# Ledger of designs, part 315: peptides against a protein of PDB entry 3QIS

Target 1, 334 residues: chain A of PDB entry 3QIS
Amino acid sequence: PSLELSRREFVFENVKFRQLQKEKFQISNNGQVPCHFSFIPKLNDSQYCKPWLRAEPFEGYLEPNETVDISLDVYVSKDSVTILNSGEDKIEDILVLHLDRGKDYFLTISGNYLPSCFGTSLEALCRMKRPIREVPVTKLIDLEEDSFLEKEKSLLQMVPLDEGASERPLQVPKEIWLLVDHLFKYACHQEDLFQTPGMQEELQQIIDCLDTSIPETIPGSNHSVAEALLIFLEALPEPVICYELYQRCLDSAYDPRICRQVISQLPRCHRNVFRYLMAFLRELLKFSEYNSVNANMIATLFTSLLLRPPPNLMARQTPSDRQRAIQFLLGFLL

## One batch from the design tools (peptide; made by RFdiffusion4, then SolubleMPNN)

Design b2_p28_2_s4 (from b2_p28_2, 9 letters changed)
Fold by OpenDDE base, seed 3:
Structure b2_p28_2_s4 (fold): chain B 334 residues (1-334), chain A 28 residues (1-28)
Amino acid sequence: as target 1 above (334 residues)
Amino acid sequence: RRLELEKLLGSIASPETFELLRRALAEE
């Protein structure tokens, strides 16, 4: 069997978080026999492509002289955004299009990624006084490394020895403050806040706005701004409540005094973001008669975002663990 | 003390705008 491919090189320029890009090509069976094609993993890979890439269809059957269109879809989700922001991964891949009893055809994927404040650590963002798109990639790497070290020091309750001449970090990321301040000012009376989805176009505008500027006002509806906050929290590489404290939160869920002590042990930026979010949500709950928002709904929604099980425990989360996690947050909302 | 965030954003936001954050951070 043999194939003819209309293209073998693909370039995805200016790839952004949650922005789908598509490139198409044709494959034609120029042989005299039917063939089955599939994208196959390279020797050291478990998947035929990187997590941000998809081929559609990824397999199929071609009769002699048959042609099929294949879409190469590039989409950076929460699962790929962090590794692309750090430059650990890049918009580069090689796809292997295999023919049963035939040849392998190699497709080259290339491009560039534009960093986002979404999927960046709270620690790095607290050190980032400019929009992320104004920060050199080399400095982003340094900020992430420094942020990891400061997280570890904070968890160990090591007194920061050197209040060295490094610029004081922000109390919370400017992006979080912009989102929460907008919601606090304009969305407290918004009916069905956090229940109605935002518009995808508005979400993209909000993301682009936060990545490129420090706006006086966030664009889009209150629902889109609210969903952008949820997306931001979901995309964090480390949840607002660090994985190291997850079990202690569950164990303390019915003791409000212990819950506060657990939160006090968070890294400063995580603790500040948690307290700020809880303060905002308590203010939002004062307007429950107008916005239809209740503590149980908010706790249920935000628990999955703020108090994520560690990756090694994700598959083992019980309904009891989820209820304890919700109860933990309820103790800060009531 | 003026927050570092308030120093950064003081051109686009009034001091009163940071009151929610100040209250949240005072709950030590």
Scores: peptide ipSAE 0.642, ipTM 0.963, DockQ to the pose 0.700
Fold by OpenDDE base, seed 2:
Structure b2_p28_2_s4 (fold): chain B 334 residues (1-334), chain A 28 residues (1-28)
Amino acid sequence: as target 1 above (334 residues)
Amino acid sequence: RRLELEKLLGSIASPETFELLRRALAEE
């Protein structure tokens, strides 16, 4: 069996978080026998491609002189955004198109990724006084490494970070402040806030706006701005409540005094973001007659975002654990 | 004390816009 490929080299320029890109090519059976094709893993790989890449179809049969279109889809989700932001991974891959009893055909995937404030740590963002697209990738790596080391020191020593050194970090990321301040000003009376989905085009505009500028006003509807805040919190490499405190939050869920003590042990930026979000949500709840938002709905929604189980425990989360996590947040909303 | 965020955003946002954040940081 033999195939002809219309293209073997694919370049995905300016790949962004949550922006789908597609490249298509044709494969044709130029042989005299039917053939089965499939994308196969390289030696030592578990998957035929990286998590941000997909081929459709990834397998199939071709009769003699038959042609099929294959789509290569590049999509950076929350699962790939952090490693692409850091440059640990890149928009580069090699696909192996295998022909049963035939040859292997190699496809080269290349391109560039544009960093996002989505999927960047709270610690790094608190040190970032300019839009992420203005920050060199090398400096972004240094900021993530330094931020990790400062987080670990703050958790271990209970010592206030020495207020005397270099440029003081922001109290909260500018991106979080921009989102929350917009919602606080314009969305407190918005009916079905956090219940109505945003528009996909508006979400992309909001992401691009936060990655490239410090706007006076965020574009889009209140629903799109609200959903952008949820996406931001979901995409954090570490949740607002650090994984190390997850179990203690569950254990304290019915003791408001212990709950506050657990939050006090968060790294400064995480603690500030938590307090700021809770203050905003308490203000939003004062307008429940207008926005149809209640404490149980808000606690349920934000619990999955703010208080995530550690990756090793995610598969073991019980309904009781979820209820305790909700109860923990309710103690800050009421 | 003026927040670092107020120093950064003081060209686009009035001091009053930071009141929610100031309250949140002072409650605990």
Scores: peptide ipSAE 0.637, ipTM 0.962, DockQ to the pose 0.681
Fold by OpenDDE base, seed 5:
Structure b2_p28_2_s4 (fold): chain B 334 residues (1-334), chain A 28 residues (1-28)
Amino acid sequence: as target 1 above (334 residues)
Amino acid sequence: RRLELEKLLGSIASPETFELLRRALAEE
């Protein structure tokens, strides 16, 4: 069996968080026998491609002289954004198109990723006084490394932040402040806030705006700005409530005093973001008659974003654990 | 004391816009 491929090299320029890119090619059976094709893992790989790449179809049959279009889809989700932002991963892959009882055909995937404030740590963003696209990639790596070290120091209560550091970090990321300040100013009376989805085009504009500028006004509807805040919180590599405190939050869920003590042990940036979000949500709840938002809805929504189980416990989360997590947040909303 | 965020954004945002953040940071 043999195949003819219309292309073997694919370049995905300016790949962005949540922006789907597609490249298509054709495979043709130029042989005299039916062919089964499949994308197969390389030696030592578990998957035929990286998490941000997909082939559609990834397998199939071709009759003699049949042609099939294959789509190569590049999509950076919350699951790939952090490793691409840090430069740990890149928009580079090799696909192996295997032909049963035939040859392997190699496809080269290349491109560039544009860093996002989405999927960047709260601590790195608190040190970032410019839009992320203005920050050199080398400095982004240093900021993530420094952020990890400062998180550990903060959790260990070791060293007070050296008052002599020439550049004091922001209290909260400017991106979070911009989103929350917009919602606080313009969305408190918005009917069905956090219940109505945003528009995908507006979400992309908001992401691009926050990655490239410090806007006076965020573009898009209140629903799109609200969803952008949810997406931001979901994409955090470390949730606003750090994984190390997850179990303690559940254990304290019915004691508001212990809950506050647990929050006080968060790294400074995480603690500040948590307090700021809770203050905003309490203000939003004052307008429940206008926005149809209630404490149970907000607690349920934000619990999955702010208080995530550690990756090793995700598969073991019980309905009781979820209810405790909701109760933990309710103690800050009421 | 003026917040670092307020120093950064003080050209595009009034001091009053930071009141929610100031309150949140003053909460125990």
Scores: peptide ipSAE 0.634, ipTM 0.962, DockQ to the pose 0.722
Fold by OpenDDE base, seed 1:
Structure b2_p28_2_s4 (fold): chain B 334 residues (1-334), chain A 28 residues (1-28)
Amino acid sequence: as target 1 above (334 residues)
Amino acid sequence: RRLELEKLLGSIASPETFELLRRALAEE
């Protein structure tokens, strides 16, 4: 069997978080026999492609002189955004199109990724006084490394942050402040806030706005700004409540004094973000008659974002653990 | 003491807009 491919080289320019890009090509059976094709893993890989790439269809059957269109889809989700922001991964891959009892055909994928404040650590963002797109990639790497070292020092209760020589970090990321201040000013009376989805085009505009500027006003509807906050919290490489404190939050869920002591042990940036979000949500709940938002709905929604189980415990989460996690957050909303 | 965020955004945001954040940082 043999195939003819219309294209073998694909370039995805200016790949962004949550923005789908598609490239198409044709494969043709120019042989005299039917053939089955599939994308196969390379020798050391478990998957035929990187997590941000897919082929559709990824397998199929072709009669003699038959042609099929294959779509190559590039999509950076929350699962790939952090490693692309750090430059640990890149928009580069090689696909192997295997023909049963035939040859392998190689496809080259290349391109560039544009960094996002989504999927960047709270510690790094507290050190970023400019939009992320104005920060050189080399400096982003340094900021993540420095942020990791400062977090580890804070957790070890070692050296107090030397107040001396470096520019003082922000209390919270400017991006979180911009989102929360907008919602506090304009969305407290918004009916069905956090229940109605935003518009995908508006979400992309909000992401691009926060990545490229410090706006006076965030574009889009209150629903889109609210969903952008949820997406931001979901995309964090580490949740607002660090994984190290997850079990202690569950164990303390019915003692409000112990709950506050657990939160006081968070790294400064995480603690400040948590306190700021809880203050905002308590203000939002004062307008429940207008916005139809209640404490149980908010606690249920934000618990999954703020208090995520560590990856090693995710498969073991019980309904009791989920209820304790909700109860922990309720103690800060009431 | 003026917050670092308030120093950064003081050209686009009034001091009153930081009151929610100031309260949240002072409560515990």
Scores: peptide ipSAE 0.649, ipTM 0.964, DockQ to the pose 0.687

Design b2_p28_3_s1 (from b2_p28_3, 14 letters changed)
Fold by OpenDDE base, seed 4:
Structure b2_p28_3_s1 (fold): chain B 334 residues (1-334), chain A 28 residues (1-28)
Amino acid sequence: as target 1 above (334 residues)
Amino acid sequence: SLEEFFKELSEKMKEEVEKLRKELEAAK
């Protein structure tokens, strides 16, 4: 069997979080026999491609003289955004297109990723005084390292060093404040807030706006701004309630005093974000007549975002654990 | 209260963000 490929080199320029890019190529069976093609893992890989890449179709049959279009889809989800933001991974891959009983064809994937405040740690964002796209990649690495050290110091209840006023972390990320301040100002009376999806185009505009600027006004509908906040919280590498406190939150769910003590043990930025969000959500609940927001809906929605099970426990989350997690948040909303 | 905390934090962050915005504009 033999294939002809229309292209073997693919460049994905300016890859962004949640922005799908597609490159297409054709494969043609120029042989005299039917062939099966598949993308196969390289010798040391479990998958035929990196998590942000997909081939469609990734396998198939070609009759003699048949041609098929293959789409190479690059999509950075919450699962890949953090490692791309840090530069741990890059928009580079090699795909192996295998023919059964035939040759291997190598495809080169290259490109560049544009960092996002989405998928960046709360600690790093509290230190980030500029939009992420204005921060040199080298400085992003430094901010992540410094943020890790600060988190550890905070957990150890070490006295904050008298960092110079320029180096002092924000109390909360500017991106969270921008989203919440906008929602508080403009969305308190928005019918079906957090219940109606945003527009994908508006979400992309909001993400790009937060990544590139410090806007006076966030673009898009209140629904899109609300969903952007949810996406932001979902994309956090470490949830607002740190994984280390997950079980303690569940165990304390019915004791409001213990719940408050658990939250007091969060790293400063996480604690501030949690309290800020809870306070904001309580304000929204005052407008329930207008926005149709109720405590149970909000607790259910935000629990999955704020109080995520550790990765090793995700598969073990029981309905009881979910109910305890919801009850934990309800104790701050009511 | 949480309401007082929200107001105070929102005001402080507004001042900080406005400062950062001005710094960003001055650097262009």
Scores: peptide ipSAE 0.646, ipTM 0.962, DockQ to the pose 0.793
Fold by OpenDDE base, seed 3:
Structure b2_p28_3_s1 (fold): chain B 334 residues (1-334), chain A 28 residues (1-28)
Amino acid sequence: as target 1 above (334 residues)
Amino acid sequence: SLEEFFKELSEKMKEEVEKLRKELEAAK
């Protein structure tokens, strides 16, 4: 069996978080026998492609002289955004199109990724004085490394944060402040806030706006701005409540004093973001008659974003753990 | 209070962000 491929090299330029790109090619059975094709993993890979890539279809049968269109879809989700932002991963892959009882066909995927403030750590963003697209990639790496080291030092209670001559970190990321300040000013009376989804186009505009500028006003509806905040929190590599404190939050969920002590142990930026968000959400709750927002809804929604189980425990999260997590957050909203 | 913290932080961040915006504009 043999295949003819219309193209073997694919370039995905300016790949962005949550923006789908598609490239298509054709495969044709130029043989005289039916063939089965499949994308197969490389020798050391568990998957036929990187998490941000897919082929559609990824397998199939071709009769003699049959042609099929294959779509290569590039989509950077929350699961890939962090590693692409850091440059740990790149828009580079090789797909192996296997023909049963035939040969392998290699497809080269290349391109460039445009970093996003979404999927960037709170620590890095607190140090980031410019929009992420205005920051050299080399400096982004340095900011992440420095941010990791500062987080570790803060957690170890070792060195007083040397108020040394380095540019003072922001108390919270400018991106979080922009989102929350906008919602506080314009969305407190928004009916069904956090209950109505935003528009995908508006979400993309908000993301692009935050990545490229320091806007005076965030574009889009209040629903889109609200959802952008949720997406931001979801995309954080380390949740607002650090994974290290997850179990302690659950264990303290019914003791408000211990809950506050646990939060006090967060890294400064995480603690500030947590307190800022809780204060904001409490302000929204004052307008419940207008925005239909209640403490239980907010606690349920934000708990999954702010208090995520560590990856190793995610599969083991019990309903009791979820309830404790919600109760923990409720103690800050009431 | 959390409310006082929110107001104070919001004001400080407003000033910081306005500064950063001006710095960004001056660099272009």
Scores: peptide ipSAE 0.652, ipTM 0.963, DockQ to the pose 0.800
Fold by OpenDDE base, seed 1:
Structure b2_p28_3_s1 (fold): chain B 334 residues (1-334), chain A 28 residues (1-28)
Amino acid sequence: as target 1 above (334 residues)
Amino acid sequence: SLEEFFKELSEKMKEEVEKLRKELEAAK
């Protein structure tokens, strides 16, 4: 069996978080026998491609002289955004298109990624006084490393952050403040807030706006701004409530005093973001007659974002654990 | 209170963000 490929080199320019890009090519069976094709893992790889890439179809049959279109889809989700922001991963891959009893055909994937404040740590964002696209990549790496070290010091050593000569970090990320300040000003009376989905185009505009500027006004509907806040929280590499405190939050869920003590042990930026969000959500609940927002809905929605199980425990989350997590958050909303 | 915290933090962050915006525009 043999194939003819219309293209073997693919370039994905300016790849962004949550923006789907597609490149298409054709494969043709130029042989005299039916063939089965599949994308196969390289030696020592578990998958045929990186998590941000897919082929569609990834396998199939071709009769003699049959042609099929294959789409190469690049999509940076919450699962890939952090490693791309840091430059640990890049928009580069090699795909192996295998023919059963035939040859291997290599496809080269290349491109560039544009960093996002989405998928960046709260610690790094508190130090980031410019839009992320205005920050040199080298400085982003340094900010992440410094942020990790300060988080560990804050968790292990109840030592006050020495007010050393380094630029004072923001109390919360400017991106979170921009989203919350907008929602507080314009969305408190918005019917079905956090219940109606945003528009995908508006979400992309909001992300791009926060990545490239410090806007006076966030573009898009209140629903899109609200969903952008949810996406931001979901994309955090470390949730607002650090993984190390997850179990303690569940264990304390019915003791409001212990819950507050657990939150007091968060790193300063995480603690500030948590308190800021809880205060904001309590303000929204005052307008429940207008926005249809209630404490149970908000707790259910935000618990999965703010209080995520550690990756090693995700597969073991029980309905009881979820209920405790919701109850923990309710203790701050009521 | 959480309300006082929200107000105070929002006011402080507004001032900081306005400063950062001015610094960003002056650097262009």
Scores: peptide ipSAE 0.638, ipTM 0.961, DockQ to the pose 0.793
Fold by OpenDDE base, seed 2:
Structure b2_p28_3_s1 (fold): chain B 334 residues (1-334), chain A 28 residues (1-28)
Amino acid sequence: as target 1 above (334 residues)
Amino acid sequence: SLEEFFKELSEKMKEEVEKLRKELEAAK
C-alpha cells in the first residue's frame, strides 16, 4: 500500500489563545489495494500529537484512487496556554501518519505563539507594566522566576516586600482592573449579567485588546466583558485562592472568622485580587433588581473559578467538598 | 470595609493605569 500526500509541512503563524487555526491537506491512495491510515504516537509519546493540535479525521480507510481531506486544527485552550506563554512548549510537532502494512509518513508542524495575559500568573501580571505583547520574551521568563520567589516569600511570612522598591508591583493586574472597572461602570444594571454568554468574536477582540494595549474602553457587550473575566480567572495557572489553601478553605467554610484568616495568608497579589473581586460582586448584588444577580448564583459560578481543587485531588472532589467551597465564598458575599 | 477597599483600590489603580498608558504612548 502507498499514499500520496498533497503537503507534509505545515506552518501556523501567530497562534493565539482561543483562536482556532486550520490547515488542510489531502491524502490519496495511489496503490492497488485498500489502505487503512492512522496517526500514531512516536515511540516515547502517549499521544499522536501535542494537546493544542488535532487531526480530523485521525484514522480512516481509503479505497484505490480514493482521496480524503484531513484538517490539522491548532487550538490553544486553558490547558496549553501557560506552557506556551512561558516558552516551555512551542508550536512545533511531528505527526506520524501510519499506513497499515505500509510506510510511515512524517508531517512537520511549526509556527509561532503570541503570548497572552490569559494563562499568566497573577504575580507576573502585577509586575507587568506593559501589555504582554510589548514585553520581551527574556523579561517574561524573569518575571515568572521573580513571581515564584515572591509567592514563596509571602507564603512563608518572610520579610514584607519593601514598599519603596523602584519596581513596585501593581496591587492587582491591570487586566483584571480594566475588566472590573468596565463592568462596575457599565454593567451594574445589565440584565442577566454572568448568565448570558458573550459573543466569540467579541471575546477574541477583548483578549487581543488586553494583550496588545491598555485600552480606555473595552470593546464588546457587557456580556462579553463579563465572560472575558470568567475566562481570565479560569485560565490562571494558579487560582486566585492558591492550591495550598484549598483544604483549609473547605475546613473553615462554616466559620467566617477562620475564613478571613485563611484569606489573609494568601500572597499579596492573590489576596488583593480576591478582596477586589468580592467587593465588586457585593456591589453587583446591590443592583439585583436590575441585573438578576443573586448571592447563590454568584457563589456557585465563581467558586469553581476561584477555589479549584489541586490537580492531584480533582478526581476525588465530593459533592460535600463543592458545597463547602460554595459556603466559603458565600461568607464573603453576604 | 470591603466597599471602602474597593473604592480606594479602584481610584489608586486608575491613577497607576493612566500613568502606564501615558508611558506606553510616549515610547511609541
Scores: peptide ipSAE 0.661, ipTM 0.965, DockQ to the pose 0.794

